# Peptides against a protein of PDB entry 6D0Y, part 138

Target 1, 225 residues: chain A of PDB entry 6D0Y
Amino acid sequence: ETEDHLESLICKVGEKSACSLESNLEGLAGVLEADLPNYKSKILRLLCTVARLLPEKLTIYTTLVGLLNARNYNFGGEFVEAMIRQLKESLKANNYNEAVYLVRFLSDLVNCHVIAAPSMVAMFENFVSVTQEEDVPQVRRDWYVYAFLSSLPWVGKELYEKKDAEMDRIFANTESYLKRRQKTHVPMLQVWTADKPHPQEEYLDCLWAQIQKLKKDRWQERHIL

## One batch from the design tools (peptide; made by RFdiffusion4, then SolubleMPNN)

Design b2_p22_5_s4 (from b2_p22_5, 15 letters changed)
Fold by OpenDDE base, seed 1:
Structure b2_p22_5_s4 (fold): chain B 225 residues (1-225), chain A 22 residues (1-22)
Amino acid sequence: as target 1 above (225 residues)
Amino acid sequence: SSDLEEIEKLNKDIQEKLKKLA
């Protein structure tokens, strides 16, 4: 069946081939585009599923969505809407790890011209603004900071290239919050393979230090969470 | 286009969910 065939193609893209990954992605985008009139809903669901379940192929599927969006379809918007619904479901299920991953996925869609850089900046501005809320649990404030910082490996370069002043403001606000928040000892987050943070360093402070180093290194990634 | 609207909607939903956290 054509539906099963599409599923196979989508799931297996990026595997070893005689052709380049870029060529295979363009080819698959063409196939999917041709089938959108008949199988749009199925294709959307499949892409959402693999995007969520195959984190190792994050950039592959963001690129694929970007290619589809560029082919004169409003596919990108529909996909983003679907991903937002999935994010909502993850939040409802208290699966905040998946939620953060989905934010990272959306972040990488900026690089693929599916989401505009200013829109993502606005989102992160809203995230960091939560740190200014009063009479809320610190875990809420910390989560937004974590979601912001942990997404920068995927989109920091693009956002600074397009909105450096706004990003600097967000960074300043983030730094200010990190200095005044209550410190706790939770599992470390490592963004770099070469960097070995102190085992007792607070996780957000650790992440902040790594992101600052990433920024200093012109957003050249060594390792992604 | 409508990207900003979607992002704003997402943020509102996230904020609403996080308000329920202890």
Scores: peptide ipSAE 0.021, ipTM 0.520, DockQ to the pose 0.014
Fold by OpenDDE base, seed 5:
Structure b2_p22_5_s4 (fold): chain B 225 residues (1-225), chain A 22 residues (1-22)
Amino acid sequence: as target 1 above (225 residues)
Amino acid sequence: SSDLEEIEKLNKDIQEKLKKLA
C-alpha cells in the first residue's frame, strides 16, 4: 500500500500541481526520507528506474536525489553506486543511448551536490583515456568522447570552476584525438545561433565546436545541443 | 488536490507508523 503510493508520487512528481515544483520536491524528499527505514531498497530501485526511464524529468530527479542526499547522505551514496552499476550494465548491453543519458544524469548530480566535482573529473578522465588505448575500435573511442562532451552542458561550469587545470588537460586530449581520428561525414542538421551559424560538420567535430563555444560563453547555454 | 497535499498526508501516515514501530 505504502509502496504503491510512493511509486505514484515518485513517478508523477513535476507534473501539474497547485504547488511549486520546489515545494513538491521538498515534500517528496521528506516522505522518502521518512520511509527509508521501511522501504530503503524499494525507494532506491524506484529512483533508479525513473532516473533511467524518464529522461524528460532529468533535472527533477537529480534535484530530488540532491534533496534526499542532504537529508540522508548514506542513501545518496548508495543511489550513485546503483546508477553507476546501471551505467555499466547499459554499456554491456550496448544500450549506448541509455548510457549517455545516465552519464548526463550523473553529471547533473554534481550540481546537486551528490557527486563531488573531482569524482566526475575522474570519470571523464577515464572516458577520454579510452582514446589513448590501443586496439580499441574507433566507434568505442568516439562514444566515450561523445559521452563526455555531450554531458558538459550539465556540468562543465562546475568542473571548470573547481578543476580547471584537469579539465584543460582533458580538453587537450580530446582535441588531439578529434584531429587525428578518421572522419565519417554524415548529413546533419545545422546547429546555429542568431549571430554565427555553424557549418555542417561531422557529428563529433560539430559537438566539439558547440562545446568550445559554450565554454567561451562561460557555459551559458544559447541553444539545445 | 496538490501533490504537496498528498505528500503531506503520506508523510504523516508514515511518521505515525514509524512511531508505532519505534
Scores: peptide ipSAE 0.021, ipTM 0.479, DockQ to the pose 0.134
Fold by OpenDDE base, seed 2:
Structure b2_p22_5_s4 (fold): chain B 225 residues (1-225), chain A 22 residues (1-22)
Amino acid sequence: as target 1 above (225 residues)
Amino acid sequence: SSDLEEIEKLNKDIQEKLKKLA
């Protein structure tokens, strides 16, 4: 395989094929494994890039990384390190949209056995601990809560199965923060549902309610009224 | 203030994400 070919394979995985997605992912993982001795750095960079730039393929690439990690455990760790580095860079640059997506990506890597559940719990503990920081903008506190909550659809089930007590503690701290934080009542900062007879709600409160419902539904995605 | 400005930058994406959860 050439570097250009690897790029094509990685970027196009998940597109229409005569084979199943699962088969293609297994095949690609095998190809990448075989090419790691020669193209490790390139493969790492490519995977980080597509993970970051192709959010529509989140589960595809988390699965791919999971498969590759099973074949080459060291690579999985290096990939996570690269992603965390990117997350830090995004945060430093105040690129919150990219940052939150990276958190979601990392969250789904727990399901793919790339990141251990306790490690993800620790990350979320660190996030929610930001709410306790003094003399910082509320937007900082709010974002970390948002990053935590908005990632739970991908990993909440696994984390509660493995670390229910710790997760409950994080939830309690989150709830406490949401109750005491200052809320803005500017319409553009509120969530509106045009098709439902519900009043406008502050975005974090709305997200909290949705996550509570998801938790109640045992982390199965359902329509929330 | 600065908080409002920063939140406004995030709001569009947040709202879209919330809709996906609903």
Scores: peptide ipSAE 0.007, ipTM 0.342, DockQ to the pose 0.015
Fold by OpenDDE base, seed 4:
Structure b2_p22_5_s4 (fold): chain B 225 residues (1-225), chain A 22 residues (1-22)
Amino acid sequence: as target 1 above (225 residues)
Amino acid sequence: SSDLEEIEKLNKDIQEKLKKLA
């Protein structure tokens, strides 16, 4: 019964109420914190589940995790571990859509002070390093680059502010890979709302261009899709 | 502080795990 109640609370957070979202999140964080001694595993699992299955509430749950992590410094790590496990499982299952979302989620956790910037940089370094693997299909290499680039709207600012040199190296490696990879023409990948139509371009090249623009704009984004 | 040290250790652990992700 209590578990069901927790599930309900977690799933319903962010819905319209008489209180602000921030207030509701703080309240929920308090409730969850109080229940951690008894239901830590369940809470972790629930949060992992909603984080994975409710992409529309990404910022809600990253914020919630951030709040919980602030209250319980071990929680964030355990949650991240669960998410990483899920990411690995998604990758093993070739569920790249889920996987990329999980990477984005983890990326936003940097903003919520759950994941340290250097850790995320290390992850992205590892992702981009896949491009150097010779016995890996390009589609796999492309995915890791995509996962990296498509996550930057959520974390690029923080990473460049804190690890600019490392990020520059990652960017250089990414650019190098993009120049040498085989290209296919597909509709442009639009991560942000654009006022003007764009010509059809290879999706990674398009994404790269968008990220370069975002970087040039000092990571000030308009609307992310 | 002790809490800071623990957080740093946690971050290090997370970093190590993240490095092994790909």
Scores: peptide ipSAE 0.030, ipTM 0.549, DockQ to the pose 0.018; fails the geometry check

Design b2_p22_6_s1 (from b2_p22_6, 10 letters changed)
Fold by OpenDDE base, seed 3:
Structure b2_p22_6_s1 (fold): chain B 225 residues (1-225), chain A 22 residues (1-22)
Amino acid sequence: as target 1 above (225 residues)
Amino acid sequence: DEESKKVEELLKERLKEVEERE
């Protein structure tokens, strides 16, 4: 396979086909695995790119990465590292929308056995800990809370099953922050497009209410957006 | 290899769920 051809294969996965998505992903995983010796760097970059640019295929690509990780554990680790680097770059560039997509992607990788639940909990602990830093602008503090909360539809169930005590602490800290923060409109952040039980509330308060409801419903939702 | 196979099976089941949601 050529580099350009790999790009095409990766970008087009999930499109309508005569075969099942399962079959297509398994086939693609095999192709990518075979090409890792020659095109590992390119494959890493491509997967990182689609993770950022194609959020509508999030679960498809996380599953693909999961398949690759199962076949090559070192690759999985390298991919996660690349994603974390990209997340940092996105934040430095104030690209909050891209950054939140990356956090959601990483979150769903927990379900794909690529990232361990404790590692994701630690990441969220780090995010929420920013709310306790006085020298950080509220817009940044708000984003970290948003990134945390908006990722829970993908990983909340898994994290509470394995790290309920730690998650409860994060929730308590989040709630405390939301009560004391100055309410303001942040146009750079988009509200999660799920049900809005309290549309009149500020976006973070609304999201908090949504997540509280989701938690109460044992993390069962009608659909993942 | 055995662990890998187990994970792959789990991921295959996940794919079925993904297809249902898409």
Scores: peptide ipSAE 0.243, ipTM 0.831, DockQ to the pose 0.031
Fold by OpenDDE base, seed 4:
Structure b2_p22_6_s1 (fold): chain B 225 residues (1-225), chain A 22 residues (1-22)
Amino acid sequence: as target 1 above (225 residues)
Amino acid sequence: DEESKKVEELLKERLKEVEERE
């Protein structure tokens, strides 16, 4: 495959076709696997790019990475490393929107068996630990909490199944922070659709309430946005 | 190999779910 062709294949996956998405992804995974020896770096870059630029295809590409990782055990790790680097860059650039998406992407990679649950827990522990740093502006502390909470619709179930005690600790720390932080009126955040609407309140408090409900509902959601 | 196969099977199930969502 040529680099251009690979790009086309990767970018177009998930588009309407005569074949099922499953078939298309399996096929693409096979093609990419075969080309890894020659185009690993390019494929890695392409996947990072589409992962970053096509949030609407998050689950498609996480699954693809999962498939590739299953076939090439090192690929997933390299991809994660690249994504972490990108996350760091986004944070340095104060691109919080991209950063949070990257966290969600990484979170979903846990479901794809690319990232181990304990590793994701550790990441979230690191995020929430920022709330304890006095030299960090609250807006940034809030973002880390937001990044954590807003990722749980994707990975909360898995993390609690694997690391419930650790997650409870993170939740406790989060709750503690939310109680003591300065609160302002902001629009409600909706990460997923629910049958019952939530009242307007401070966005982190609202998100917290939503996540608590999701947790109570054993992480069963109608739809993840 | 066995582990990878298991993962692939799990991912296949995920693919079905993803397709249902799309």
Scores: peptide ipSAE 0.240, ipTM 0.830, DockQ to the pose 0.031
Fold by OpenDDE base, seed 2:
Structure b2_p22_6_s1 (fold): chain B 225 residues (1-225), chain A 22 residues (1-22)
Amino acid sequence: as target 1 above (225 residues)
Amino acid sequence: DEESKKVEELLKERLKEVEERE
């Protein structure tokens, strides 16, 4: 396969086809596996790129990486390393939107058996630990909490099944932070009931409530967050 | 090898779920 062909195959996966997505991904995994000896670096870069640029296909590409990792255990590690590097770069560039998506992607890789649950827990512990740093702006602390909470729809079930005690600790720390943090005042965000306006719930508080509900529902999504 | 097979089967099931969801 040529590099251009590989790019096309990777970018177009998940598009409407006569075959099932399962069949297409299995087929693509086979093609990529066969081409790893010659195009490993290119494949890594391509997967990293589509992972970053195509958030709508998150579960497709995480699954693809999972398939590849199952066939080549070293590949998954190298891919994760690349993604972590990208995450660091995004954070350095203050590209928090990209960064949070990368965290979600990494989170879903746990479900694909690419990243071990303990490793993801450790990452989240590191994120939440930032809230304890006094010299860090709240906006940054808030982001780490957001990154953690917003990733739980993807990986919360798995992490609680394997590391419930550690997750509970992270939750406790998160809750503590949310209680003591300064809430952003947005006068425009008000709910009007009759003639009595009241402030709309702050976004992190809202997310926290949603995640708590999700947790109570054993991480079964009844509604899109 | 058996572990890989198990993972692949799990991933296949995942793909079915993903396809149904999309």
Scores: peptide ipSAE 0.248, ipTM 0.834, DockQ to the pose 0.032
Fold by OpenDDE base, seed 1:
Order: structure tokens, then C-alpha cells, then sequence
Structure b2_p22_6_s1 (fold): chain B 225 residues (1-225), chain A 22 residues (1-22)
């Protein structure tokens, strides 16, 4: 019954309440901290589950994990290890959508002081290094580049502030790969004007251009009309 | 400790920003 109660509390956080989100998360962190001695494994599993299944609440749960880690320094490490195991399992099962959400979640944990910036840089270096492997299908190589680039809106600012030289190297390797890879046009929603339709761009090239602009804008996102 | 308190305060500020965006 206690396990069911914890599940309910974790799943429902962020929903409309008479209290602020801040107060609700602080309260939940306190409850979870108190129950860690008896239900650590269950809490870890629950948090991993919501991280995978509720991407719309990513910033809520990363913040929650950050709060828990601040109170219990060992918890953050155990949680990250569990997430890495889950990421490996997702990749082995070819569940790319789940895997990318996990990478984004881990990326945002850097901002929550759970994962060190150098560790995240190392992960991205590992991802981009896959592009240099000849026996790996391009679809797999493309995914690692996608996972890297699509996570930068969450963590790019922090990583460049602390590891600019290493990040520049990763960017150079990424650019080199994008230039030499086989381009594939993928159907996507296009903006149509009265006079001319905008030409369709390959999705990774499009993402690359967006990230380059974001980098130029000092990682400050602007609202798109 | 003082370090954990600083992190918690930073995270609280983060939550305020998240609330404003949602």
C-alpha cells in the first residue's frame, strides 16, 4: 500500500493544486527522502519510469531528482546508474524514441547538479565517435548525432561554459560527418507561402542549422512565430 | 550542509522559471 502511495505521489506531481509547484516538489522530496531507507529500489524504478513515459514533465522530475540528490548525495549516483542501464536496454531493443528522451533527461540533470558537465561531455564524445565506426549502419550513426544535437537546447550553454574546447571538437566532428553522410529527404511539415513553398531540408541538416543558430545566439532560445 | 542548501535554493529558482513557462 505504501508503494502504491509513492507511485501516486510521483505520477501526480505537477498537476493542478492549491499549492505551488515549488512547495509540492519540496514536500514530495521530503517524503521520498524519508522512505529511501525502506523503498529505495521502488523509488528508483518509479522515477526511471516517469522519466521515460512522461517527457512533458521532464523539468519537473529532473528538479525532483536534483532536490533528492542535494539531500542524499548517494541517491543521484544510483539513479544515474539506473538510467544508464535503462538507456542501454532501450538501445539494444531499438527503442530510439525512449532512448532520446533518456538522453535529454540526463542532459537536464547537469543543470540540476546531479551529473557533472565533464561526464556529459564524455557521453556526447562517445555518441559522436560512433560516426567513425564503419560497421555501424548510417541510421544508427544518424541517431547518435540526433540524440546529441537534440539535447543541446537543455545543456549546451552549461557545457560550452565549462568545456568549450571539448565541445568545439565534438562540433567539428559532427560537422565533418554531416558533410560526408548520405543525405535522405524525409517528408516533413513545410511552411507554404502564396508564392513559393520552402524547400524541404534533410532533418539532420535542419537540426544542425538550428543548433548552430542557437549557439550563435549564446544558447538563448527565441520564440518561433 | 551549506553546499546542499545552495543547490536547493538554485533548484527552487529553477522551479519558479518553469512555472512561469507553463
Amino acid sequence: as target 1 above (225 residues)
Amino acid sequence: DEESKKVEELLKERLKEVEERE
Scores: peptide ipSAE 0.248, ipTM 0.834, DockQ to the pose 0.032

Design b2_p22_6_s2 (from b2_p22_6, 14 letters changed)
Fold by OpenDDE base, seed 4:
Structure b2_p22_6_s2 (fold): chain B 225 residues (1-225), chain A 22 residues (1-22)
Amino acid sequence: as target 1 above (225 residues)
Amino acid sequence: DEESKRMEKLLQEFLAKREAAE
């Protein structure tokens, strides 16, 4: 297959098809695996690109990578490495929007058996440990907490199933930080819904509350209606 | 496991870059 064809296949996966998404992904994984000897670099670049630029297809591409990783472990590793490098570069460039998405992507890769749960726990431990570092701006501390918390919808269940004690420790540290961090205090603003009123909270506090609820619900998400 | 080891190695590199970025 040509590089252009590979690009088309990768970019169009998950689009309307007579076959199931799972079937299409399996098929594509097979095609890509077969082409790795000749187009590994291109395939890697393409996957990194779509992983970075198509957030709407996050689970599609994490699944695809998972399938590829199962077929070719080394390639999976190279992909993870590339993603970590990209994350590092994003952070270095203060591109926090990209960085947080990459963290989410990596988080979902745990579900796809590309990244081990303990490794992700370690990453989150290191993220939250930033809150304990001296001479670090709060905005950066907040971001790492945000990156951690905002990724939990994708991986929290898996991590708690496998590393509950460690996760509890991370949560405790996070909670401690959230309690002691400086907050922007504004007059309380309530948002009224048809069901019940809710106060507007500082963003991280709000996120924390949502994650606590998610945790309490055993990581079963309830879609907001 | 092997995945953990690999990721841990990458994580260390990540941390180094993170620290350097501060």
Scores: peptide ipSAE 0.191, ipTM 0.712, DockQ to the pose 0.016; fails the geometry check
Fold by OpenDDE base, seed 5:
Structure b2_p22_6_s2 (fold): chain B 225 residues (1-225), chain A 22 residues (1-22)
Amino acid sequence: as target 1 above (225 residues)
Amino acid sequence: DEESKRMEKLLQEFLAKREAAE
């Protein structure tokens, strides 16, 4: 297959088909595996691109990567490396929207058996440790907390099943930071509307409350965050 | 830079523990 054809296949996966999504992903994984000897770099770049630019298809592409990792373990490692490198570049460029999508993508890769749960815990510990840095803008601290909290819908269940004590420590540190940080008034942007009124709250405090509820609900999502 | 060092550390941790995810 040509490079252009590979791009088309990757970009169109998950669209309406006579076959199930799972069948389509397995088929595509097979095609991509076969083409790795000739188009590895292109495939890596394409997958990284869709990972950062198509957040609506996050679970589709994490699943695809999981299937590829199962077929070719070395490729999975190269992909993880590429994603971490991209995350580094995004952060350096202050592209925080891209960066948070990458963190969420990496988070869901835990569910797809590409990244180990302890590694993700370590990443979140590292993120929350930024709140302890001195002489840095609060926006930096806030973003890392946001990146952590906003990724938990994808991986919180898995991490608490395997590393509950460590996660509780991270939560305690996060709560401590949220209590001592300077709060600002920001408009609440919500994907969903609630029938019950809620007080106006700072966005991180609001997110924290949502995550606490999700945790209480045993990570079973009952509403859209 | 500091951010690069942080990501390099994470990269090594991720790669070292991948076998546990399989």
Scores: peptide ipSAE 0.289, ipTM 0.830, DockQ to the pose 0.019; fails the geometry check
Fold by OpenDDE base, seed 2:
Structure b2_p22_6_s2 (fold): chain B 225 residues (1-225), chain A 22 residues (1-22)
Amino acid sequence: as target 1 above (225 residues)
Amino acid sequence: DEESKRMEKLLQEFLAKREAAE
C-alpha cells in the first residue's frame, strides 16, 4: 500500500460498503498491520489525525485501533503515547475543543481494550483534582470538569462496573466543586419557546444533570434523547 | 511545566497498565 492509499483507506472507513463495518475494520486492520514495517509513522499520524479531526467517526477509529492493538501490541502503545502527547500539546495551546475530543477518544479506547479502566480512572482523578487548585482561573477548573463529564457517555458504564468506589469519589468531588463554583451567565438555546426553561442553570450544571440522568439510566444514552 | 508532567505521568501509567486491559 502506498501512503496515499493508506490515507484513503483510513479516511473512508465506515462509508458505504457491501460488507459489514466490522468486516471492513478487520480487513483494514490487517492491511495496516502488514504495512507497519514500511509506513508505521505515517499510519500513526493518520490515525491520530482522524481521531482528532473526525469526531463523528470516533467509535469507528477507536475500534480500528483496538483491532490494531490486538494485532500489534507495541503499536497500540505507540498510538496511546501519541494521543496523550497530542493532548498535552492541545492543552498547552489552549485548544480545549481538540483536547476534549482526545479525552473522549481515549475514554472509548477503554471499551476497545486498548487502555485499562484503572488508567482512565486515574486520568479523571487527575482532572477533577484540578478543581482543588488554588489561585487558578475558574475556566481551568471548569474545563477539566467538562472534559471528565463529557467523556462519561463513552466510558462511564465500564468504569462504574470496575471502579465504582473510585468513580463515586470523583463524582462527589465534582458535585462539591459545582456547588461552590461561581456560576457564569451562559445563554441557553431556546428550542421551542422564547422563555428559558432552565434560567438558573449554566452549561456545567446542565451537563452535570445530563450525566446524572445517564448514570441513573445505567449509561444508556438513548434515554437522554 | 506542571501540565506536561501531569500528562507524562498519565502516559507512563497508561502504558504500564495497558496490559491489564481485557
Scores: peptide ipSAE 0.292, ipTM 0.831, DockQ to the pose 0.019
Fold by OpenDDE base, seed 1:
Structure b2_p22_6_s2 (fold): chain B 225 residues (1-225), chain A 22 residues (1-22)
Amino acid sequence: as target 1 above (225 residues)
Amino acid sequence: DEESKRMEKLLQEFLAKREAAE
């Protein structure tokens, strides 16, 4: 396969086809594996790119990476390394939107048997520990909590099944922080006017409530958004 | 620097505990 052809295949995976998505992903994984000897670097870069730029296809590409990891374990490791390095660079550049997508991507890689659950727990422990840092802006603390909470829809079930005690500790620390942090009103959400004043909940408190409900529902999502 | 150190630590753990296959 040419480099351009590989790019096309990777970017277009998941689009309408006569075959099932699973079949297409297996096929693509086979093609990519066969081309690794000649195009490993290019394939690695392409996968990293689509992972961070196409969040709507997150589960498609995590599944693809999972399949590739099963076929070529070393490549899987190189991909994880590349993703972590990209996360580092995103954080250093204050690209927090990209960073959160990368965290979610890594989270779903746990379900694809690329990343171990204990490693993800360690990541989240590290994130929540930022709330205990002194002399840092609250926005920094808030973002790491946001990154943690917003990733749980993808990996919360798996982590609680394997590391429930550790997760409970993380939740307790998160709850404690949310109770003591400064809360702000989000004016943008008041664009919608109602006949009666409606109290607006702060975005992290709202997210926390959603995650608590998700946890109560045994991590079974009942809504798309 | 702080973020780099944090990510390097996580990287080592991630690589060490990777699952072999699906």
Scores: peptide ipSAE 0.295, ipTM 0.837, DockQ to the pose 0.019

